# Peptides against a protein of PDB entry 4U39, part 170

Target 1, 302 residues: chain A of PDB entry 4U39
Amino acid sequence: SIKVIGVGGGGNNAVNRMIENEVQGVEYIAVNTDAQALNLSKAEVKMQIGAKLTRGLGAGANPEVGKKAAEESKEQIEEALKGADMVFVTAGMGGGTGTGAAPVIAQIAKDLGALTVGVVTRPFTFEGRKRQLQAAGGISAMKEAVDTLIVIPNDRILEIVDKNTPMLEAFREADNVLRQGVQGISDLIATPGLINLDFADVKTIMSNKGSALMGIGIATGENRAAEAAKKAISSPLLEAAIDGAQGVLMNITGGTNLSLYEVQEAADIVASASDQDVNMIFGSVINENLKDEIVVTVIATG

## One batch from the design tools (peptide; made by RFdiffusion4, then SolubleMPNN)

Design b2_p25_8_s4 (from b2_p25_8, 10 letters changed)
Fold by OpenDDE base, seed 5:
Structure b2_p25_8_s4 (fold): chain B 302 residues (1-302), chain A 25 residues (1-25)
Amino acid sequence: as target 1 above (302 residues)
Amino acid sequence: MKIAGFGVGKTAEEAIKKMKEDFLK
């Protein structure tokens, strides 16, 4: 089974966005120290952590409280994650609960033998230096606790949105990018394909790889596959080029008109931008809600 | 019906080849 665990406010917003976008084949768990915020989750499983420590009042933007809250609730987290083959841990870094609890939850998932993938955001620079410093500590702890960590730099979202985009919409886009990161991988595993992906192949690419880079490209029209692939490998979300990556996961999602040629063309572009000896997994997904759009998600590991 | 085709290979060429072989089956 695949489980997605949203940790704290940002993680729970991302999980809500995943549920709203009908990301299938995954179980959703919402974790928070704030009981009122947790009640707003759309997840089937809602877990309040650190009930004794916080009394449901949240972590007060303190990562140490978030950490201790997860430690207090370890057995409940273990029970909720038990039997998962893969666990996505999603959080907004820089807060109290997400920053502190996400690494603890990730470690619990890993200790249970799940392939553990972190998908987290760095706060925007405008959220202030305190959040950036807290995020850096949380990201460091996540790297030790996961097999693969995708870090989304929120400031790079400002490069892909209009300059007049309201702050609230920039946060919604961060939630959407978190969704795309989880969905891009989960669709490769959870969607019954004509081609059964061996979960062992995914494990080979994602196990103990540390930091991963994520690029997303969207295009329409005649050259949409090539354009989407080019946008993905040049995505502002990539903190570096993918040319040194030891492993690449590629998701090509299109409508019912997605052709094998388009899938090949996109895969060839991503391959050509990667190391010659790169282990590549690519998947094609049909989403009937996509009209003429192709979405290419690239995750580079190693 | 979500049709997912996956190619896995040590090279993109191998991955694409495997995808084609499996998609044509």
Scores: peptide ipSAE 0.033, ipTM 0.646, DockQ to the pose 0.721
Fold by OpenDDE base, seed 2:
Structure b2_p25_8_s4 (fold): chain B 302 residues (1-302), chain A 25 residues (1-25)
Amino acid sequence: as target 1 above (302 residues)
Amino acid sequence: MKIAGFGVGKTAEEAIKKMKEDFLK
């Protein structure tokens, strides 16, 4: 089974966005120290952590409180994650609960023998230096606790959105990018395709790989597949080129008119931009809501 | 034709080849 666990406010917003976009084949778990915020979750499983420590009032933007809250609730977290083959841990780094609890939850998942993938954001620079420093500590702890860590630099989202985008919409776009990171992988495993991936192949690419980079490309028109692939490999979300990546996960999502030729063309472009000996997994998914759009998601590991 | 398929290979060429072979079956 695949479990997605949203940790703290940012992680729970991302999980809500995943549920709203009908990401299928996964179990959703919402974790928070704030009981009022947790009640707004759309997840089937809702877990309040650190009830004795925080009394449901949240972590007060302190990562040490988030950490201790997860440690207090270890047995409940273990029970909720038990029997998962794969666990996605999603959080906004820089806050109290997400930054402190996400590494503890990830370690619990890994100790249970699940393939553990972190999908987290760095805070925007405008959220202030304190959040950036807290996020750096949380990301460092996540690297040790996961098999693969996808870090989304929120400041790079500002290069994709219009300059006049309100701050609230920039956070919604961060939640959407978190969704795309989880869905880009989970659809390869959980979505019934004409060809199902062996979970062993996913484990080979993602187990003990450390940090991963994610690129997204969207295009329409006659050359949409090639354009989407080129945008994905040159995405502002990529902090580096994918040319040195030892592993690549690629999702090609299109409407009902997606052709095998378009899938091949996109895969060939991503392959040509990767290492010659790259271990590549690619999948194609049909989403009827995309009409004439193609979305290419690339996750580079190693 | 709804093409939902996955290719896995040690190279992209192998992955694409496997996808094509499985799609044509």
Scores: peptide ipSAE 0.031, ipTM 0.601, DockQ to the pose 0.612
Fold by OpenDDE base, seed 1:
Order: sequence, then structure tokens, then C-alpha cells
Structure b2_p25_8_s4 (fold): chain B 302 residues (1-302), chain A 25 residues (1-25)
Amino acid sequence: as target 1 above (302 residues)
Amino acid sequence: MKIAGFGVGKTAEEAIKKMKEDFLK
């Protein structure tokens, strides 16, 4: 089974966005120290952590409180994650609960033998230096606790959105990028297809790989596949080129009109931008909610 | 209905080849 665990406010917003976009084949777990915020989760499983420590009042933007809250609730987390083959841990880094609890939860998942993938954001620079420093500590702890860690630099989202984009929309876009990171991988495993992916192949690419980079490209029109692939490999979300990556996961998502030719064209572009000896997994997914759009997600590991 | 097709390989070339072979079956 695949479980997605949203940790703290940012992680739970991302989980809500995943549920709203009908990311299928995954179980959703919402974790928070704030009981009021947790009640707003759309997840089937809602877990309040650190009830004794926080009394449901949240972590007060303190990562140490988030950490201790997860430690207090370890047995409950273990039971919720039990039997998962794969666990996605999603959080906004820089806060209290997400920053402190996500590494603890990730370690619990890993200790249970699940393939553990972190999908987390770095805070925007405008959220202040304190959040950036807290995020750096949380990201460091996540690297040790996960098999693969996708870090989304929120400041790079500002390169994709209009300069006049309201701050609230920038956060919504960060939640959407978190969704795309989780969905890009989960759809490769959980989506029924003409070609089944062996979970062992995913493990080979993602196990103990450390940090991963994610690129996203979206396009429409006659050359949409090529354009989406080119945008993905040149995405502002990529902190480096994918040519040095040991592994690449590629998801090509289109509407019901997605052709095999378009899938091939997009795959050839990403392959040409990758090392010749790279371990590559790519998948094509039909999303009935997409009309003329193709979405290419590239995850580079190693 | 979501339909997925996948290519897996130790190299990008192998993955693309595998995809093509599987889609032609």
C-alpha cells in the first residue's frame, strides 16, 4: 500500500490539494499538533500528535515542539504506517510541526521497511530568515530519515508565476507543486495501466538516494509533448541539470487524446537530457480532467 | 479510467526500448 502523510499546516494543505485533485491509489493521513487545523483536513485518517505536550494548540513555530510531539505519539504513528510499502512524507519546512515532526515520522516509516519519500518545501525568502534556518535543520534531518528527499525551493515558484501573483496564490502553487511531486511518483505505481511497473524498480531508483530534484513542464497545442518535456528539464524548480543524475523518474500525464507518439517524443527529450547510463523509469498517465494539456514531471535522483 | 504505460531500464535507451516493446504487444 501507498500512504501519504501530511505533517503540519503546509503538509496538510498539500494533502487537501491531492484529495481535491483525486490522486488515486493512496491512503491519506493528516498529522498535526493543532487540533483545529487538523479538523479542516480532508484526509480519512486524522492524527493529533503531542496532545499532552501541546494540548492541541500547535507547536508555536518551534521545531523542537514538533519533534517531541511526534516522539510522544510514536506508537500511534507506527500503527498508522504499518503495512505500507511506500510512505510519502509531505511538509512545509520552516514551521514548528512540519519541520520537527516530519523527520521523526519519516524515520518511523523507514524503520517499518517502507520506501520513504520526503516531498517538502523550503519557505519563501519573504517568510523570514528564522523560517529558512529552521527549514535547513528540518531538511538535514529529513535527508537522514528518508530514502529520497524532494526539496521544492518555494522562491523558484516565483519565477513561474506572475510578479503580481498574490502571496496566497504563491502558497497555493507551492501546495500544487507538492501535489505534483507526490502524484508524479504515486501514479507510476498505483495507477492501473497497460504496463505495470514493478515496485522493485522504483525501490532501485529511490532507495537511499538522498536528495532529488523535480522539474515540471506544462504545455498545450500541437507540440505540447515536446514543449512540456523541454519545460520540465529546464524547470526553475531544478537547482541543477539532470545530466548528472543516477536515476530519473518521468511522468507524462495527458488527457484521453494523449498519443503514444507524444509519450515517445517527451521521453526522448528527457532521455537526451539525461546521462546515457541513468536508471530511468517513465510512465504515461491518462487524466480525464486534462483537456489539451500535457504535464511532464521529472524527478532526478543521485 | 486512468491508463498508464511505463518504460523501465538501466539506461534511458533501454527504458524507451522497453516502453516501445510493451506498447506494441
Scores: peptide ipSAE 0.034, ipTM 0.629, DockQ to the pose 0.764
Fold by OpenDDE base, seed 3:
Structure b2_p25_8_s4 (fold): chain B 302 residues (1-302), chain A 25 residues (1-25)
Amino acid sequence: as target 1 above (302 residues)
Amino acid sequence: MKIAGFGVGKTAEEAIKKMKEDFLK
């Protein structure tokens, strides 16, 4: 089974966005120290952590409180994650609960033998230096606790949105990029009627790889597949080129009109931008909600 | 042509080849 665990406010917002977009074949768990915020989750499983420590009042933007809250609730987290083959841990780094609890939850998932993937955001520079410093500590702890860690630099989202984009919309776009990172992988494994990826092949590319980079490209029109692939490999979300990556996961999502030629063309572009000896997994997904759009997601590991 | 499939390979060429072979079956 695949489980997605949203940790703290940002992680829970991302999980809500995944549920609203009908991401299939995954179980959703919402974790928070704030009981009122947790009640707003759409997840089937809602877990309040650190009830004794925080009394449901949240972590007060302190990562050490988030960490201790997850440690207090370890047995409950273990029970909720039991039997998962894969666990996605999603959080907004820089806060109290997400920054402190996400590494603890990730370690619990890994110790249970699940393939553990972190999908987290760095705070925007405008959120202030304190959040950036807290996020750096949490990301460092996540690297040790996961098999693969996707870090989304929120400041790079500002390069792909309009300059007049309100702050609230920039946060919504960060939640959407978190969704795309989880969905880009989970759809490859969980979507019925895809040629069964041997979960062993995914495990080979993602196990103990450390930090991963994610690129996303979207295009429409006659050359949409090639354009989407080119946008993905040159995405502002990529902090480095993918040419040195030991592993590449590629998802090509299109509408009911997605052709074999388009899938091949997109895969050839990503392959040509990668190392010649790269372990590549690519999948094609049909999303009936996509009309003329193709979405290419590239995850580079190693 | 609806394509729901995966290519897995040690090289991109092998992955693409496997996808094509599995789609044509």
Scores: peptide ipSAE 0.036, ipTM 0.636, DockQ to the pose 0.598

## One batch from the design tools (peptide; made by RFdiffusion4, then SolubleMPNN)

Design b2_p26_1_s1 (from b2_p26_1, 16 letters changed)
Fold by OpenDDE base, seed 3:
Parts: structure tokens; sequence; C-alpha cells
Structure b2_p26_1_s1 (fold): chain B 302 residues (1-302), chain A 26 residues (1-26)
């Protein structure tokens, strides 16, 4: 089974966005120290952590409180994650709960023998130096606790949105990018189809790979496949080129009109930007909610 | 719905994905 665990406010917002977009074949868990915020989760499983420590009032933007809250609730987290083959841990880094609890939860998942993937955001620079420093500490702790850590630099989202985009919409876009990171992988594994990906191949590409980068491209029109692929490999979300990656995961998602030619064209572009000796997983998915759009997600590991 | 998967080296992954896609079109 695949479990997605959203940790703290940003993680829970991302999980809500996944549920709203009908991401299939995954179980959702919402974790928070704030009981009021947790009640707004759409997840099937809602877990308040650190109830004794925080009394449901949240972590006060203190990562040490988030850490201790997860430690207090370790047995509950273990029970909720038990039997998962893969666990996605999603959080906005820089806050109290997400920054402190996500590494603890990730370690619990890894200790249970699940393939553990972190999908986290760095805070925007405008959120201030304190959040950046807290996020850096949390990301460092996540690297030790996961098999693969996808880090989304929120400041790069400002390069893909309009300059007049309100701050609230920039946060919503960060939640959407978290969704796309999880969905880009989970759809390859869990989306119903006649073709199954061997989970051993996923483990080979994602186990003990450390940091990963994600690129996303969306396009419409006659050259939509090539345009989406080019946008993905040149995405501002990629802090480095996919050249030099030890592994590449590619998801090509389109509507019912997605052609073999389009899939091939997109795959050839991503492959051409990758090293010769790279291990690759290519997948194509039909999403009936996509009209004329193609979405290419690229994840570079190692 | 998943329609194709390819795994391996650059060339292998593309060829496997093509093969799977073609099988689903039959």
Amino acid sequence: as target 1 above (302 residues)
Amino acid sequence: MKIAIGVGTKQQAIEEMKKDFLKLQE
C-alpha cells in the first residue's frame, strides 16, 4: 500500500489538494499539533500529535515542539503507517510542526521498512530568515530519515507565476507543486491500469538516493508533448539540470487523446537531457480530467 | 489509467514503454 502523510499546515494543505484532485490508489493521513487546523483536513485518517505537550494549540512555530510532539505520538504514527510499502511524507519546512515532526515521521516509516519519500517545500525568502534557518535544519534531518527527498524551492514558484500573484496564491501554488510531486510518482505505481510497475524498480531508483529535484511542464496545442517535456527539464523548480542524475522518473499524463507519438516525443526529450548510464522509469497515464493538456513531471534522483 | 511503463536504460525504457502502449491499443 501507498500512504501519504501530510505533516503540519503546509503538508495538510497539500493532502487536501491531492484529495480534491482525486489522486488515486493512496491512503491519506493528516498529522498536526493544531486540533482546529486538523479538523479542516479532508484526509480519512486525522492524527493529533503531542496532545499532552501542546494541548492542541499547535507548535508555536518551534520545530523542537513539533519533534517532541511526534515523539510523544510515536506508537500512533507506527500504527497508522504499518503495512505501507511506500510512504510519502509531505510538509512545508520552516514552521513548527512540519519542520520538527516530518523527520520523526519519516524515520518511523523507514524503520517499518517502507520506501520513504519526502516531498517538502523551502519557505519563500519573504517569510524571513528565521523560517529559512528552521527549514535548513528540518531538511537536513529529513535527508537522514528518508530514502529520497524532493525539495521544492518556493522562491522558484515566483518565476512561474504572474508578478502580481497575491502571496496567498503563491502558497496555494506551493501546495499544488507538492501535490504534483506526490502524484507524479504515485500515478506510476498506484493508478489502475493493465500495466503494473514493479515496485522493485521504484526501490532501485529511489532507495538511498538522498536529494531529488522535480521539474514540471504543462502545455496544450499541436506540439504540447514536446513543449511540456522541454518545460519540465528546464523548469525553474530544478535547482540543477537533470544531467548528472543517477535516476530519472518521468510521468507523461494526458487526456484520452494522448498518442503514442506524443509519449515517445516527450520521452525522447527527457532521455536526451539525461546521462547515458542513468536508470530511468518512464510512465504514461491517462487522466480523463485533462482535456487538451499534457503534464510532464520529471524527478531526478542522486 | 496507466497505459505504458518503461524501465531501464534510456533506450530500454523507451522501447518497453512503446511496446506496452502498443499492446494496450490491440
Scores: peptide ipSAE 0.268, ipTM 0.832, DockQ to the pose 0.838
Fold by OpenDDE base, seed 2:
Structure b2_p26_1_s1 (fold): chain B 302 residues (1-302), chain A 26 residues (1-26)
Amino acid sequence: as target 1 above (302 residues)
Amino acid sequence: MKIAIGVGTKQQAIEEMKKDFLKLQE
């Protein structure tokens, strides 16, 4: 089974966005120290952590409180994660609960033998230096606790949205990018289809790979596949080029009109941007909610 | 719905994905 755990406010918002977009074949768990915020989660499983420590009032933007809250609730987290083959841990780094609890939850998942993937954001620069410093500590702790860590630099989201985009929409786009990172992987594994991916191949590409980079491209119209693929490999979300990666995961998702030619063209572009000796997983998915759009997600590991 | 998967080195992964996609059209 695949479990997606949203940790703290940003992680829970991302999980809500995943549920709203009908991401299939995964179990959703919302984790928070704030009981009121947790009640707004759409996840089937809602877990309040650190009830004794925080009294449900949240972590007060202190990562040490988030860490201790997860440690207090370790047995409950273990029970909720038991039997998962794969665990996605999603959080906004820089806050209290997400920054402190996500590494603890990730370590619990890994200790249970699940393939553990972190999908986290760095805060925007406008959120202040304190959040950036806290996020750096949380990301460092996540690297030790996961098999693969995808880090989304929120400041790079400002390069793909209009400069007049309201601050609230920039946060919604961060939640959407977190969704795309999880869904880009989970759809290849869990989405029903005539073709199955061996979970052993996923483990080979994602186990003990450390930091990963993610690129996303979306396009419509003529040459949409090539345009989406080019946008993905040159995505502002990539802190580096995908060359030098030990593994590449590609998802091409389109509507019912997705052609073999489009899949081939997109795959050839991503492959051409990758090293010759890289291990690759390429997948194509039909999403009926996509009309004329193609979405290409590229994850470079190692 | 998942329609094609390719695994392996660069060329192998593309070729496998193409084969899987073609099987869906039969």
Scores: peptide ipSAE 0.300, ipTM 0.844, DockQ to the pose 0.846
Fold by OpenDDE base, seed 4:
Structure b2_p26_1_s1 (fold): chain B 302 residues (1-302), chain A 26 residues (1-26)
Amino acid sequence: as target 1 above (302 residues)
Amino acid sequence: MKIAIGVGTKQQAIEEMKKDFLKLQE
C-alpha cells in the first residue's frame, strides 16, 4: 500500500490538494499539532500529535516542539504507517510541526521497512530568515530519515507563475507542486496498467538515493509533448540539470488524444537530457480530465 | 486512468513503454 502523510499546515494543505485532484491508489494521513487546523483536513486519517505537549495549540513555529510532539506520538504514527510499502512524507519546511515532526515520521516509516519519500518545500524568502534557517535544519534531518528527498524551492515557484500572482495563490501553487511531486510518482505505481510497475524497480531507483530534483512541464497545442518535456527538463524547480542523475522517473500524462508519437517525443527529450547509464522509469498516463493538456513530470535521483 | 510503463536503460525503457502504450490504445 501507498500512504501519503501530510505533516503540519503546509503538508496538510498539499494533502487536501491531492484529495481535491482525486489522486488515486493512496491512503491519506493528516498529522498536526494544531487540532483546529487538523479538523480542516480532508484526509480519512487525522492524527493529532503531541497532545500532552501542545494541548492541541500547535508547535508555536518551534521545530523542537514539532519533533517532541512526533516523539510523544511515536506509537500512534507506527500504527498508522504499519503495512505501507511506500510512504510519502509531505511538509512545508520552516514551521514548527512540519520541520520538526516530518523527519521523525519519515524515520518511523523507514524503520517499518517502507520506501520513504520526502516531498517538502523550502519557504519563500519573504517568509523571513528564521524560517529559512529552520527549514535548512529540517531538510538536513529529512535527508537522513528518507530514501529519497524532493525539495521544492518555493522561490522558484515565483518563476513559473505570473508576476502579478497574489501571495495566497503562490502558496496554493506550492501546494500544487507538492501534489504534482507525489502524484507523478504514485501514478506510476498505483495506476492499473497492462504491465504493472514492479515495486522492486521503484526501490532500485529510489532507495537510499538522498536528494532528488523535480521538474514539471505543461503544454497544449501541436507540439505540446515536446514543449512539456523541454519545460520539465529546464524547469525552474530544478536546482541543477538532470544530467548526472543515477535514476530518472518520467511521467507523461495526457488526455484520451495522447498519441504514441507524443509519448516517444517526450521520452526521447528526457532521455537525451539524462546520463547514459541512468536507470529510467517511464510512465505514460491517460487522464480524461486533461483534455488537450500534456503534463510531463521528471524526477531525477542521485 | 490507464498507464503504460517502461523500465530499464534509456532505449529499453522507451521501447517497453511504447509497447505497453500500443496495447493500451488497443
Scores: peptide ipSAE 0.285, ipTM 0.858, DockQ to the pose 0.847
Fold by OpenDDE base, seed 5:
Structure b2_p26_1_s1 (fold): chain B 302 residues (1-302), chain A 26 residues (1-26)
Amino acid sequence: as target 1 above (302 residues)
Amino acid sequence: MKIAIGVGTKQQAIEEMKKDFLKLQE
């Protein structure tokens, strides 16, 4: 089974966005120290952590409180993650709960033998230096606790959105990018299909790879596949080119009109931007909701 | 619905994905 665990406010917002977008084949768990915020989760499983420590009042933007809250609730987290083959841990780094608890939860997942993938955001620079420093510590701890860590630099989202985009919309886009990172991988594994990906192949590409980069491209029109692929490999979300990666996962998602030619064209572009000796997983997914859009997600590992 | 998967080297992954996609059209 695949489980997605959203940790703290940002992680839970991302999980809500995943549920709203009907990301299939995954179980959702919402974790928070704030009981009121947790009640707003759409996840089937809602877990308040650190009830003794915080009394449901949240972590007060302190990562150490988030960490201790997860440690207090270790047995509950273990039971919730039990039997997962893969665990996505999603969080907005820089806060109290997400920053502190996500590494603990990731380690619990890894200790249970699950392929553990972190999908986390760095805070925007405008959120202040304190959040950036807290996020750096949380990301470092996540890197040790996961098999693969996808880090989304929120400041790079500002390069994709209009300059006049309200701050609230920039946060919603960060939640959407977290969704796209999880969905880009989970759809390759969990979506029903005539062809199953061997989970062993996913493990080969994602196990003990450390940091990963994600690029996303979306396009419409006649050249949509090529355009989406080019946007993905040149995505502002990529802090480096994918040509140095040891592994590449690519998801090409389109509507029911997705053609073999489009799949080939997109795959050839991503493959051409990758190292010759790289291990690749290419997947193609039909999503009826995309109609005229193609979404290319590229994850570079190692 | 997942329609194609390719795994391996660049060439292998593309070829497998193409084969899988063609099987779905059958």
Scores: peptide ipSAE 0.267, ipTM 0.829, DockQ to the pose 0.850

Design b2_p26_1_s2 (from b2_p26_1, 13 letters changed)
Fold by OpenDDE base, seed 5:
Structure b2_p26_1_s2 (fold): chain B 302 residues (1-302), chain A 26 residues (1-26)
Amino acid sequence: as target 1 above (302 residues)
Amino acid sequence: MLIAIGVGTKDQAIAQMKEDFLKLQE
């Protein structure tokens, strides 16, 4: 089974966005120290952590409180994660709960033998230096606790949105990018299809790879596949080129009009931007909610 | 719906995806 755990406010917002977009084949778990915020989750499983420590009042933007809250609730987390083959841990780094609890939850998942993937955001620079420093510590702790850690630099989202984009919309886009990171992988594994991906191949690409980079490209029109692929490999979300990656996972998602030629063209572009000896997983997904759009998600591991 | 998977090297992955797409057209 695949489980997606949203940790803290940002992680829970991302999980809500996943549920709203009908991401299939995954179990959703919302984790928070704030009981009121947790009540707003759309997840089927809602877990309040650190009830004794915080009394449901949240972590007060303190990662140490988030950590201790997860430690207090370890047995509940273990039971919720039991039997998972794969666990996605999603969080907005820089806060109290997400920053502190996500590494603890990730370690619990890993200790249970699940393939553990972190999908986390760095805070925007405008959220202040304190959040950036807290996020750096949380990301470092996540790196040790996961098999693969996808880090989304929120400041790079500002390069792909309009300059007049309200701050609230920038956060919504960060939630959407978190969704795309999880969905880009989960759709290859959990989506019912004519073919199944061997989970052993996913483990080969993602086990003990450390930091990963994600690129996303979206395009429409006659050259949409090539444009989407080019946008993905040159995505501002990539802190480096995909060149030098030990593994590349690519998801090509389109509507019912997605052609073999388009899939091949997109795959060839991504493969040509990758090392010759790279292990690749390419997946093609039909999403009926996509009309004329192609979405290419590239995850470079190692 | 997952319709094609390719695993391995560039050429292997693309070849497998092509095979999967051909099966969809049968």
Scores: peptide ipSAE 0.359, ipTM 0.868, DockQ to the pose 0.789
Fold by OpenDDE base, seed 1:
Order: structure tokens, then sequence, then C-alpha cells
Structure b2_p26_1_s2 (fold): chain B 302 residues (1-302), chain A 26 residues (1-26)
């Protein structure tokens, strides 16, 4: 089974976005120290952590409170994650709960023998230096607790949105990028299809790989596949080129009109940007909600 | 719906995806 655990406000917003976009074949778990925020989650499983420590009032933007809250609730987290083959831990780093609890939860998942993937954001620079420093500590702790850690640099989202985009929309886009990171992987594994991916191949590419980078490209029109692939490999979210990665995962998702030619064209572009000796997983997914859009997600590991 | 998968080197992965698509046309 695949479980997605959203940790704290940003993680829970991402989980809500995943549920709203009908990300299939995964179980959703919402974790928070704030009981009121947790009640707004759309997840089937809602877990309040650190009830004794925080009294449901949240972590006060303190990662140490988030950490202690997860430690207090360890047995509940273990029970919720039990039997998962794969666990996605999603959080907005720089806050109290997400930054402190996500590494603890990730370690619990890993100790249970699940393939543990972190999908986290770095805060925007405008959120202030304190959040950046807290996020750096949380990301470092996540790296030790996961098999693969996808880090989304929120400042790079500002390069893909309009310059006049309101701050609230920039946060919404960060939640959407978190969704895309989880969905880009989970759709290859959990989506019912004519072909199944061997979970052993996923383990080979994602186990003990450390940090990963994600690129996303979206396009429409006659050259949409090539354009989406080019956007993905040149994505501002990629802090480095995908050349030199030890593993590459690519998801090409389109509507019901997605052609073989389009999939091949996109795959050839991503493969040409990758090293020859790289282990690759390429997947093609039909999503009826995309109509005329193609979405290419590239995850570079190692 | 997952319609094609390729695993391995770039050439292997692309070849497998192509084979999967050919099977879909049958």
Amino acid sequence: as target 1 above (302 residues)
Amino acid sequence: MLIAIGVGTKDQAIAQMKEDFLKLQE
C-alpha cells in the first residue's frame, strides 16, 4: 500500500490538493499539532500529535515542539503507517509542526521498512531568515530519515508564475508543486493500468538516494509533448541540470488524446538530457482531467 | 490509467515504452 502523510499546515494543504485532484491509489493521512487546522483536512485519517504538549494549539512555529509532538505520538504514527510499502511524507519546511515532526514521521516509516519519500518545500525568502534557518535544519533531518528527499525551492516558483501573482497564489502553487511531486511518482505505481510498474524497480531508483530534484513542464498545442518535456528539464525548480543524476523518473501525463508519438517525443527529450548510464523509469499516464494539456514531471535522484 | 512503462537505461526504457504502446494498438 502507498500512504501519503501530510505534516503540519503546508503538508495538509498539499494533501487537500491531492485529494481535490483525485490522486488515486493512495491512503491519505493528515498530521497536525493544531486541532482546528486538522479538522479542515480532507484526509480519511486525521491524527493530532502532541496533544499533551500543545493542547491542540499548534507548535508556535517552533520545530522542537513539532519534533516532541511526533515523539509523543510515536505509537499512533507507527499504527497509522503499519503495512505501507511506500510512504510519502509531505511538509512545508520552516514552520513548527512540519519542520519538526516530518523527520520523526519519516524515520518511523523507514524503520517500519517502507520506501520513504520526502516531498518538501523550502520557504520563500520573503517568509524571513528564521523560517529559512528552521527549514535548513528540518531538511537536513529529513535527508537522514528518508530514502529520497525531493526539495522544492519555493523561490523558484516565483520564476514560473506571473510577477504580479499574489502571495496567497504563490503558496497555492507551492501546494500544487508538492501535489505534482507525489502524483508524478504515485501514478506510476498505484494507477490501475494495462501495465504495472514493479515496485522493486521503484525501490532500486529511490532507495537510499538522498536528495532529489524535480522539474515540471506543462504545455498545450501541436508541439505540447516536446514543449512540456523541454520545460520539465529546464524547469526553474531544478536547481541543477538532470545530467549527472544516478536515477531519473519521468511521468508523461496527458488526456485521452495523448498519442504514442507525443510520449516518444517527450521521452526522447528527457532521455537525451540524461546520462547514458542512468537508471530510468519512464511512465505514461492518461488523466481525463487534463484535456489538451500534457504534464511532464521529471525527478532526478542522486 | 497507466499505459506504458519503461525501465532501465534510456534506450531500454524507451524501447519498452514503444513495445507497450504497440501492444495497445493490437
Scores: peptide ipSAE 0.387, ipTM 0.879, DockQ to the pose 0.809
Fold by OpenDDE base, seed 2:
Structure b2_p26_1_s2 (fold): chain B 302 residues (1-302), chain A 26 residues (1-26)
Amino acid sequence: as target 1 above (302 residues)
Amino acid sequence: MLIAIGVGTKDQAIAQMKEDFLKLQE
């Protein structure tokens, strides 16, 4: 089974966005120290951590409280993760609960033998230096606790959105990018289809790979496949080129009119931007809701 | 709905995806 764990406010917002977008084939777990915030989760499984420590009042933006809350609730986390083949741990780094608890939860998942993938955001620079420093510590701890860690730099989201985008919409876009990171992988594994991906191949590409980068491209029109692929490999979300990656996962999602030629063209672009010795997983997904859009998600590992 | 998968080197992955798509046209 695949489990997605949203940790803290940002992680739970991302999980809510995944549920709203009907990300299929995954089980959702919402984890928080704040009981009121947890009640707003759409996840089937809601877990309050650190109930004794925090009394449901949250972590007060302190990662050490988030860490201790997860440690207090270790047995409950283990029970909730039991039997998962893969665990996505999603969080907004820089806060209390997400930053502190996500590494602990990830380690629990890894110790249970699940393929553990972190999908996390760095805070915006405008959230201040304290959040950036807390996020750096949380990301470092996540890197040791996961098989693959996708880090989304929120400041790069500001390069994709309009300059006049309200701060609240920038956070919503961060939640959407977290969704896209999880969905881009989970759709290859868990989406009912005419073909199945061997989970062993996913393990080969994602196990013990450390940091990963994600690029997303969306396009419409006659050259939509090529344009989407080019946007994905040059995405502002990529802190580096996909050149030099040890593994590449690519999801090409289109409507019912997605052609073989378009899939090939997109795959050739991504493959050409990658090293010759790279292990690749390419997947093509039909989403009837996309109509004329193609979405290319690229995850570069290693 | 997942319709094609390719795994391996870039050439292998692309070839497998092409094969999967050809099977769909059948």
Scores: peptide ipSAE 0.376, ipTM 0.875, DockQ to the pose 0.807
Fold by OpenDDE base, seed 3:
Structure b2_p26_1_s2 (fold): chain B 302 residues (1-302), chain A 26 residues (1-26)
Amino acid sequence: as target 1 above (302 residues)
Amino acid sequence: MLIAIGVGTKDQAIAQMKEDFLKLQE
């Protein structure tokens, strides 16, 4: 089974966005120290952590409180994650609960023998230096606790949105990018299909790979596949080029009109930007909610 | 719905995806 665990405010917003976008084949768990915020979760499983420590009032933007809250609730977290083959841990780094609890939850998942993938954001620079420093500590702790850590630099989202985009919309886009990172992988594994991906192949590419980069490209029109692939490999979300990666995962998602030619064209572009000896997983997904759009998600590991 | 998977080297992954698509046309 695949479990997606949203940790703290940003992680829970991302999980809500995943549920709203009907990401299939995954179990959703919402974790928070704030009981009021947790009640707004759409997840089937809602877990308040650190109830004794915080009394449901949240972590006060303190990562040490988030950490201790997860440690207090270790047995509950273990029970909720039990039997998962794969666990996605999603959080916004820089806060209290997400930054402190996500590494603890990730370690619990890994200790249970699940393939543990972190999908986290770095805070925007405008959120202030304190959040950036807290995020750096949380990301470092996540790196030790996961098999693969996808880090989304929120400041790079500002390069793909309009300059006049309200701050609230920039946060919504960060939640959407977290969704896209989880969905880009989970759709290859958990989506009912005519074919199945061997989970052993996913383990080979994602186990003990450390940091990963994600690129996303979306396009429409006659050259939509090539344009989406080019946008993905040159995505501002990629802190580096995908050359030199030890593994590449690619998801090509389109509507019912997605052609073999389009899939091949997109795959050839991504593969040509990758090293010759790289281990690749390419997947093609039909999403009936996509009309004329192609979405290419690239994850570079190692 | 997952419709094609390719795993391995560049050439292997692309070849497998093509094979999966061909099976769908059958």
Scores: peptide ipSAE 0.375, ipTM 0.875, DockQ to the pose 0.810

